# Peptides against a protein of PDB entry 3VZA: the designs that were tried, part 34

Target 1, 98 residues: chain A of PDB entry 3VZA
Amino acid sequence: RVERLCKSKELFEERLGLEIRRIHNEQLQFIFRHIDHKDPDKPYMFTLSINEQGDYEVTSCTPPLDCISEFQLKVRETNNFSAFIANIRKAFTALSFK
Target 2, 62 residues: chain B of PDB entry 3VZA
Amino acid sequence: AAYVTQLYYKISRIDWDYEVEPARIKGIHYGPDIAQPINMDSSHHSRCFISDYLWSLVPTAW

## One batch from the design tools (peptide; made by RFdiffusion4, then SolubleMPNN)

Design b1_p12_3_s4 (from b1_p12_3, 8 letters changed)
Fold by OpenDDE base, seed 4:
Structure b1_p12_3_s4 (fold): chain B 98 residues (1-98), chain C 62 residues (1-62), chain A 12 residues (1-12)
Amino acid sequence: as target 1 above (98 residues)
Amino acid sequence: as target 2 above (62 residues)
Amino acid sequence: ADDLLQKLLAIK
């Protein structure tokens, strides 16, 4: 049901504070909000693609995360994409406390 | 839209209850071993708290 | 993007 799918997307975006966009060059952009309690609309984002070898590759991360390269290795090893996204959010959260 | 919502489920393992009023955040989180109900009054919490709480349901173990 | 989505959605 199209209407249900639209509502579902909106609920996920608002409640998880996560927007997922399809962007140029066959990439997905993941935009986290609701990270900084002092600035809930401040975006924390990364982009993801599949490289020529068929592996997940983080093509950008803003703000940068020291751990992002390790997470990229972990998701390639485990294919646990849920943990991948959750750990990135956890890292962004830690970064927001400066 | 279907693919995006499927991806949200793959990430969060949350299924929303779409029949409740907008102020009620109701659904089910399907963990690896047990399903956990979600039932919150959004008017009692900040947007950040709600998101933090929901993400706390998602395991970070690889 | 579709290929990436399909790859992600294929993960259990």
Scores: peptide ipSAE 0.360, ipTM 0.947, DockQ to the pose 0.738
Fold by OpenDDE base, seed 1:
Structure b1_p12_3_s4 (fold): chain B 98 residues (1-98), chain C 62 residues (1-62), chain A 12 residues (1-12)
Amino acid sequence: as target 1 above (98 residues)
Amino acid sequence: as target 2 above (62 residues)
Amino acid sequence: ADDLLQKLLAIK
């Protein structure tokens, strides 16, 4: 049911603090919130596409992460997209502790 | 859409229970070794704690 | 690449 799908999306967005948006040029934007406990609504985000070779490519990352290029390599090697997203969130969390 | 919710499942491996009251966070996390229930009262935790806890269930090993 | 991700990226 469409109603259940909408509810499911809302539950994931709120509980995981992760919004997934389709944006221009066939990209996905991943927006993390609930990272900074002192500023729960502060967004941490990156965009992802598939390049001409068919590989995952991070097209932007805000704030920037030193490890993002390595994670891109790892996800290409392992195809473990779950770990890719989880590691990015962990990196954003670490960054929030300035 | 179905693709979006399926992507959330692919990322988190969580399946929610949609029949409980909004304040109850209930579901199942399907880890590689064992499936574990999720059952928490959201009124007892901050949004950040809830998110951190749920993400802690997701393996980070490549 | 993940088939589901490919499908999502292909949808305009």
Scores: peptide ipSAE 0.429, ipTM 0.946, DockQ to the pose 0.129
Fold by OpenDDE base, seed 2:
Structure b1_p12_3_s4 (fold): chain B 98 residues (1-98), chain C 62 residues (1-62), chain A 12 residues (1-12)
Amino acid sequence: as target 1 above (98 residues)
Amino acid sequence: as target 2 above (62 residues)
Amino acid sequence: ADDLLQKLLAIK
């Protein structure tokens, strides 16, 4: 089971180009790679926490995304976390073309 | 540790086939209506293409 | 991040 879990994590990280880390102050860091086809290892990342009101809050985004605040609102309204992550990746992808 | 794997599933809705050779990307994507198989030869694609393809399976509609 | 993970893992 432990071996399977480790393998599963590695497969997701490589295939999705998404690393998820637990970091200080009870946050999760999401690191996207494989965004820029010319620089596949370039990281695009954001951090997420639960604020005092119990809502999802993006605490950082690098590089910054103009749409991140709107996405934060949307995920709070819909609770569709999958779409939240997918839209962020889509936005990072669009940014990589600029 | 298990939590992270579960989170990946919550995000992607992908279940991998762990019994295939490493070069084979095989699994199932569970969409809201139907499940679709994933079956790729990784040697035929770039890492970015593979990731882009897999993420294209994930709906962006809120 | 346990509370955050818990919240996320509770999503259908």
Scores: peptide ipSAE 0.505, ipTM 0.951, DockQ to the pose 0.690
Fold by OpenDDE base, seed 3:
Structure b1_p12_3_s4 (fold): chain B 98 residues (1-98), chain C 62 residues (1-62), chain A 12 residues (1-12)
Amino acid sequence: as target 1 above (98 residues)
Amino acid sequence: as target 2 above (62 residues)
Amino acid sequence: ADDLLQKLLAIK
């Protein structure tokens, strides 16, 4: 079971190009790769926490996204975290073409 | 690891087939209406294409 | 990030 979980994590990381890390101050870091086809290993990242009110809060975004604040509002309203992550990846992808 | 793996599923709605050879990307995407099989040969695609394809399965509608 | 993970994992 433990071996399966390790393999599962590795498969998700490689196939989705998404790494999820637990980092300081009770945050999760989401690292996207495979965004820029010319530089597949270039990371696009954001960090997430729960604020004092219990709401999702993006604490950093590198490179910055103009739409991240709107997405934060949307995920709070809808609780659709899947769409939240997918839209962020979409935005990073668009940014990579600029 | 268990929690992170569960989070990957919450995000992607993909369940992998762990019994196939490494070059085979096989699994099931569970969409809101129907389940869709995933079955591709990774040796025929770039890493970026594979990721883009898999993410294309994930709805972006809020 | 246990609270955050638990919140995320509780999403239906």
Scores: peptide ipSAE 0.511, ipTM 0.952, DockQ to the pose 0.709

Design b1_p12_4_s1 (from b1_p12_4, 4 letters changed)
Fold by OpenDDE base, seed 5:
Structure b1_p12_4_s1 (fold): chain B 98 residues (1-98), chain C 62 residues (1-62), chain A 12 residues (1-12)
Amino acid sequence: as target 1 above (98 residues)
Amino acid sequence: as target 2 above (62 residues)
Amino acid sequence: SDDDIFRKLLAL
């Protein structure tokens, strides 16, 4: 099972181009790659925590997204974490065309 | 790794087939309606295409 | 809620 779980993580990282890291101060870092077809390894990332009120809070976004605050509001309203992450990737993709 | 893989599933709703050869991207996407199979030859596509395709399966409606 | 697995991941 441990071997399968390790393989699963690797498959998700490669196929989705999404790495998830635990970082300081009880945050998760989401790192998207495979966004820019001209530079597949270029990272697009944001960090996320749960604040004292129990709400998702975006603590950083690199590069910055104009829509990130709205997405934070939407995920708090809907609890649709899947759509939250997918919309951020979509926004990063749009940004990659500059 | 158990929790991170669970998070990946919650995000993507994809379950991989772990018994196929490495070049085969095989699994099932569990959408809101009907589950759909994934079956790709990774050697025929770029990494960006593969990722874009898989993410296209994930609904963006809130 | 999806934040449950999120919290568990942070607790590891």
Scores: peptide ipSAE 0.385, ipTM 0.951, DockQ to the pose 0.160
Fold by OpenDDE base, seed 3:
Structure b1_p12_4_s1 (fold): chain B 98 residues (1-98), chain C 62 residues (1-62), chain A 12 residues (1-12)
Amino acid sequence: as target 1 above (98 residues)
Amino acid sequence: as target 2 above (62 residues)
Amino acid sequence: SDDDIFRKLLAL
């Protein structure tokens, strides 16, 4: 089972181009790659925590997204975490076309 | 590692087939109503195309 | 729920 779990993580990282890391101060870092077809390894990332009120809070976003505050509001209202992450990737993709 | 893979599933709703050869991307995407198969030959596509395709399966409606 | 998995991941 442990071997399968390791393989599963690697498959998700490569196929989705999404790495998830635990970082300092009880945060998760989400790193998107495979966004820019001309530079597939260029990272697009944001960090996320649960604040004292129990709500999702975006603590950083690189590069910055104008829509990130609205997405934070929407995920708090809907609790649709999947749509939250997918919309962020969509926004990063749009940004890569400049 | 169990929790991170659970998080990947919560995000993507994809379950991989771990028994196929490495060049085959095979699995199932579980949508709201209908499950859809995934079956790609990775040697025919770029990494970016594969990722874009898989993410296109994930609904963005709130 | 999704946030439960999130919290469990942070607790590891």
Scores: peptide ipSAE 0.386, ipTM 0.951, DockQ to the pose 0.164
Fold by OpenDDE base, seed 1:
Structure b1_p12_4_s1 (fold): chain B 98 residues (1-98), chain C 62 residues (1-62), chain A 12 residues (1-12)
Amino acid sequence: as target 1 above (98 residues)
Amino acid sequence: as target 2 above (62 residues)
Amino acid sequence: SDDDIFRKLLAL
């Protein structure tokens, strides 16, 4: 089972181009790759925590996204974490063309 | 790794088939409607195309 | 819930 879980993580990382890491101060770092077809290894990333009120809070975003504050509001309203992550990737993708 | 894989599922709603050869990307996407199979030959596509395709399965409606 | 998994992941 442990071997399968490790394989599962690796498959998700490679196929989705998304790495998830625990970092300091109780945060998760989400690192997208495979965004720019001309530079597939270029990382697009953001960090996320749960604040004292229990709400998702974006603590950093690189490169910065104009829409990130609106997405934070939307995920707090809907609790749709899947759409939250997917919309961020969509925004990073759009940014890679500019 | 159990919790991170659970998070990946919560994000993507994808369950992989772990018994196929490495070049085969096979699984099931559990969207809001009927579950859809995933079955791709990775040798036919770039890494970016594969990722873009898989993410296209994930609804962006809030 | 999604945030429950999030918290569990942070607790590891």
Scores: peptide ipSAE 0.415, ipTM 0.952, DockQ to the pose 0.163
Fold by OpenDDE base, seed 2:
Structure b1_p12_4_s1 (fold): chain B 98 residues (1-98), chain C 62 residues (1-62), chain A 12 residues (1-12)
Amino acid sequence: as target 1 above (98 residues)
Amino acid sequence: as target 2 above (62 residues)
Amino acid sequence: SDDDIFRKLLAL
């Protein structure tokens, strides 16, 4: 099982181009790659925590996204974490074309 | 790694087939309506295309 | 809940 779990993580990282890391102050860092087809290794990332109120809070976003605050609101309203992450990737993708 | 893989599933709703050769991207996407198979030859596509395709399976509707 | 896995991951 341990071997499969490790392999699973690697497959997700490579195939989705999404790395998930635990970082300081009880945050998760989400690192998207494979966004820019001209520079597949260029990272697009954000960090996420759960604040004292128990709500998802984006603590950083690099590069910045104008829509990130709206997405934070939406995920708090809907609890649709999947859509939250997917929309962020979509936004990063759009940004890469600018 | 159990929790991170669970998180990946929570995000993508993809379950990989771990028994196939590395060049084969095979799995199942569990959408809200019906499960759809994933079966790609990675040698035929760029990494970016593969990622874009897989993410296209994930609904963005809130 | 939605954040269960998230919290568990942070606790590792």
Scores: peptide ipSAE 0.409, ipTM 0.952, DockQ to the pose 0.160; fails the geometry check

Design b1_p12_4_s2 (from b1_p12_4, 8 letters changed)
Fold by OpenDDE base, seed 1:
Structure b1_p12_4_s2 (fold): chain B 98 residues (1-98), chain C 62 residues (1-62), chain A 12 residues (1-12)
Amino acid sequence: as target 1 above (98 residues)
Amino acid sequence: as target 2 above (62 residues)
Amino acid sequence: AEDELLEKLLAM
């Protein structure tokens, strides 16, 4: 089971180009790669926590996204975490086309 | 480890087939309407294309 | 602590 779980994580990381890390102060870091086809290893990342009210809170975003605050509002309203992450990736993708 | 894999499922709604050869990307995407199989030969595609394709399966409607 | 965050995310 442990071996399968490790393999599962590796498959998701490579195929989705998404790494998820636990970082200090009860936060998760989401690192997207495979965004820029000319630079596949270039990271696009944000950090997330749950605040004292129990709501999703984006604590950082690199590079910055002007839409991130709206997405935070939307995920709080809809609780659609999948759409939240997917929309962030979509926004990063759009940003890569400078 | 179990939590992070469950988080990946929560995000992508993809369940991989772990018994196939490494070059085969095989699984199932569980969309809101119907489950769709995934079956790709990774040697025929770039890493970026594969990721873009898989993410295209994930609805962005709130 | 980080595990708790994961659990909370998954519970929502």
Scores: peptide ipSAE 0.280, ipTM 0.942, DockQ to the pose 0.829
Fold by OpenDDE base, seed 3:
Structure b1_p12_4_s2 (fold): chain B 98 residues (1-98), chain C 62 residues (1-62), chain A 12 residues (1-12)
Amino acid sequence: as target 1 above (98 residues)
Amino acid sequence: as target 2 above (62 residues)
Amino acid sequence: AEDELLEKLLAM
């Protein structure tokens, strides 16, 4: 079972180009790769926490996204975490073309 | 490890087939109303194409 | 603490 879980993590990381790390101060770091087709290993990342009110809070975003505050509002309203992450990736993708 | 894999599923709604050869990307994407099979030969595509394709399966509607 | 965050994310 443990071996399967490890393999699962590796497959998701490679195939989705998304790494998820636990970092200091009760945060998760989401690192997207495979965004820029000219530089597949270039990272696009953001960090996330849950504040005292129990709401998702983006604590950093690199490179910065103008839409990140709106997405934070949307995920709080809808609780659609999947759409939240997917929209961030879409925004990073759009940014890579500019 | 269990938590992170569960989080990947929460995000992508993809379940992989772990018994196929490494070059085969096989699994199932579970959409809101349908399940769609995934079956790709990774040797025929770039890493970026594969990722873009898989993410295209994930709805962005809130 | 990080595990708790993961648990909360998964619970929502």
Scores: peptide ipSAE 0.277, ipTM 0.942, DockQ to the pose 0.847
Fold by OpenDDE base, seed 4:
Structure b1_p12_4_s2 (fold): chain B 98 residues (1-98), chain C 62 residues (1-62), chain A 12 residues (1-12)
Amino acid sequence: as target 1 above (98 residues)
Amino acid sequence: as target 2 above (62 residues)
Amino acid sequence: AEDELLEKLLAM
């Protein structure tokens, strides 16, 4: 099972171009790559935490997204985390076209 | 790394086939209505195309 | 902790 889990993580990271890291102050960092076809290794990232109220909170977003605050509201309302992540990637993709 | 792999599934709804050769991207996407097979030859596509394709399977409706 | 955040995400 351990070997399978390790392989699974590697496959997701490469195929989705999404790395998930545990970072300081009880946060998760989501790092997207494979966004810019001209620079596949360019990272697009955001960090997520749970605030004192128990709500998901985006603590950083690089590069910044105008829509990130709205997405934070939507995920709090719907609890649709899949759509949350997918929409962020979609927004990063749009941003990569400048 | 059980939690992170579970999170990947929660995000993507993809389950990989771990028994195939490395160049074969094979799995199942479990959408809200139906399950769709994934079966790609990675040597025929760029990394960006593969990622874009897989993410296209993930609904963005809230 | 980070694990708690992961657990909460998975519980949604």
Scores: peptide ipSAE 0.268, ipTM 0.942, DockQ to the pose 0.765
Fold by OpenDDE base, seed 2:
Formats: C-alpha cells, structure tokens, sequence
Structure b1_p12_4_s2 (fold): chain B 98 residues (1-98), chain C 62 residues (1-62), chain A 12 residues (1-12)
C-alpha cells in the first residue's frame, strides 16, 4: 500500500501536471505545470486554506487571476472542489495564451 | 500521505491502473454519469497534451 | 497542521 501511494502521487503529479504541497500556516499549495506548451515546466500556482468559518480561502495566486475570487465564492456555494481546481487550471491555461 | 492521493481523486475522479508499464497511461475516469477508461501511450504525446487531455475529462460545471 | 487541512478538504 505504501509503495502504491507513493507511486500514485508521482503518477498524478506527472500526468495531471499538478503538485500539491503542504506549506506553513495550515495551507496547501497547488502548483500547475504543463500549462504552457512552449514552457511545460513553468509553474502556475495558488495557495488554499480553510478559514475560521470553515470556508475555502485562496491565500495567494501566482500569476494572479481575475476570476479567482469568483471561483472561491462558487466553491463555497457548491462545494464542488473538483470544478474549482479544474476551472483554475482552465483560467491559467487561458492566461498562458496572452 | 494517503490524504494527498485521496485529494487527487477528489479533484480528478481518476483511478490509475498501477500494474501497467510506465509508458502506458491507463485508468478509469469516474464522471457524473458514466465511468470511462483511460488508455493511452505516453510516448505518442507531449506532457502538455496528456495533462490537457486528462483535465478535459474533469467537468468545469459548478 | 497541514494534515488537518487535508482532512477538512476531504471531508467536504
């Protein structure tokens, strides 16, 4: 099981181009790669926490996304975390074309 | 930890086949209505294409 | 801790 878990993490990281890291102050950092086909290793990232009210809170976003606040609202309303992450990636992808 | 793999599943709804050669990207995507197989040869595609394709399986509707 | 955040994320 341990070996599978380690392999699973590596497969997800490579295949989805998404790394998830634990960082200080009870936050998770989500790092997208494979966004820009011309620069596959270029990172696009945001950090996430659960605030005192129990809501998802984006604490940083690099590069910044105009839509991130709206997405934060939407995920709080719907609890659709999958769509939340997918939409962020979609937004980063759109940004890479600019 | 086990939590991170669970989180990846929560995000992607993908379950990988871990008994396949590394060059074979094989698994199952569990969509809202149907489960569909993933089966592709990574040597035929760029890393970006693979990621884009897999993410295309993930609904963006809230 | 960060583990708690993961647990919360998974619980939602």
Amino acid sequence: as target 1 above (98 residues)
Amino acid sequence: as target 2 above (62 residues)
Amino acid sequence: AEDELLEKLLAM
Scores: peptide ipSAE 0.272, ipTM 0.942, DockQ to the pose 0.813

Design b1_p12_4_s3 (from b1_p12_4, 5 letters changed)
Fold by OpenDDE base, seed 1:
Structure b1_p12_4_s3 (fold): chain B 98 residues (1-98), chain C 62 residues (1-62), chain A 12 residues (1-12)
Amino acid sequence: as target 1 above (98 residues)
Amino acid sequence: as target 2 above (62 residues)
Amino acid sequence: AEDDLLKKLLAK
């Protein structure tokens, strides 16, 4: 089971180009790669926590996204975490086309 | 590890087939309407294309 | 629930 779980994580990381890390102060770091086809290893990342009110809170975003605050509002309203992550990736993709 | 893989599923709604050869990207995407199979030869595509394609399966409607 | 999963991941 442990071996399967490890393989699963590796497959998701490579195929989605998304790494998820636990970092200090009870945060999750989401690192997207495979965004820029000319620079596939370039990371696009944000960090997420749950604040004292129990709401999702984006604590950082690199590079910054103008839409991130709106997405934070949307995920709080809808609880659609999947759409939240997917929209962030979509925004990063758009940003890569400078 | 279990929680992280569960999170990946919550995000992508993809369940991989773990018994195929490494070059085969095989699984099932569970969309809101119907489940669709994934079956790709990774040697025919770039890493970026594969990721873009898989993410295209994930609805962005809130 | 997704919130429960995230809370578990974020817990120390």
Scores: peptide ipSAE 0.271, ipTM 0.944, DockQ to the pose 0.164
Fold by OpenDDE base, seed 5:
Structure b1_p12_4_s3 (fold): chain B 98 residues (1-98), chain C 62 residues (1-62), chain A 12 residues (1-12)
Amino acid sequence: as target 1 above (98 residues)
Amino acid sequence: as target 2 above (62 residues)
Amino acid sequence: AEDDLLKKLLAK
């Protein structure tokens, strides 16, 4: 089971180009790669926490996204975390065509 | 690791086939309607194409 | 339910 879990994580990281890390101050870091076809290893990332109210809170976004505050509102309203992550990736993709 | 893999599933709704060779990207995507198989040869595609394709399976509607 | 998973991931 442990072996499969490790393999599963590796498959998701490579195939989705998404790495998820636990970082200081009870935060999760989401790192997207494979966004820029000209630079596949270029990272696009954001950090997430759950505040004292129990709400999702984006604590950083690099590069910055104008829409990130709206997405934070949307995920709080809908609790659709899948759409939240997918929309962020879509926004990063659009940004890569600056 | 279990929590992280569970999170990946909640995000992507993809379940991989772990018994195939590494070059074969095989699994099932569980969309809002019906499940669809994933079966592609990674050697035929760039990493970016593969990721873009898989993410295209994930609905962005809130 | 989804935030429960995140809480588990964020737990020390």
Scores: peptide ipSAE 0.272, ipTM 0.944, DockQ to the pose 0.161
Fold by OpenDDE base, seed 4:
Structure b1_p12_4_s3 (fold): chain B 98 residues (1-98), chain C 62 residues (1-62), chain A 12 residues (1-12)
Amino acid sequence: as target 1 above (98 residues)
Amino acid sequence: as target 2 above (62 residues)
Amino acid sequence: AEDDLLKKLLAK
């Protein structure tokens, strides 16, 4: 099972171009790559925490997204975490076209 | 790594086939209505195309 | 802790 879990993580990282890291102060860092076809290794990232109320809170976003605050509201309303992450990637993709 | 892989599944709803050769991207996407197979030859596509394709399977409706 | 955050994220 341990070997399977390790392989699974590696496959997701490469195929989705999404790395998930645990970072300081009880945060998760989501790092997207494979966004810019001209620069596949360019990272697009945001950090996420759970606040004292138990709600998702975006603590940083690089590069910044105008829509990130709205997405934070939407995920709090719907609890659709999948759509939350997918919409952020979609927004980063749009941003890469400048 | 159990929680991380669980999170990837929560996000993507993809379950990989771990028995195929590395160049074969094979799995199942479990959408809200139906399950769809994934079966790609990675040597025929760029990394960006593969990622874009897989993410296209993930609904963005809230 | 980070593990607690993961658990909370997965629970939602």
Scores: peptide ipSAE 0.223, ipTM 0.940, DockQ to the pose 0.815
Fold by OpenDDE base, seed 3:
Structure b1_p12_4_s3 (fold): chain B 98 residues (1-98), chain C 62 residues (1-62), chain A 12 residues (1-12)
Amino acid sequence: as target 1 above (98 residues)
Amino acid sequence: as target 2 above (62 residues)
Amino acid sequence: AEDDLLKKLLAK
């Protein structure tokens, strides 16, 4: 079972181009790769926490996204975490063409 | 590790087939109303194409 | 229930 879980994580990381890390101060770091087809290993990332009110809070975004504050509002309203992550990836993809 | 894999499923709604050869990307995407099979030969596509395709399965509607 | 998984991941 443990071996299967490790394999699962590796498959998701490679196939989705998404790495998830637990970092300091009770945060999660989401690292997207495979965004820029000319530079597949270039990272696009953001960090996330849950604040004292219990709400999702984006604590950093690199490179910065103008839409990130709106997405934070949307995920708080809808609790659709999947759409939240997918929309961020879409925004990073659009940014890579600018 | 269990929590991280659960989070990947929460995000992508994909369940992989772990018994196929490494070059085969096989699994199931569970949409809101239907289940869609995934079956790709990774040797025929770039890493970026594969990721873009898989993410295209994930709805962006709030 | 929806954010329980995230809370578990963020917990020390």
Scores: peptide ipSAE 0.263, ipTM 0.944, DockQ to the pose 0.158

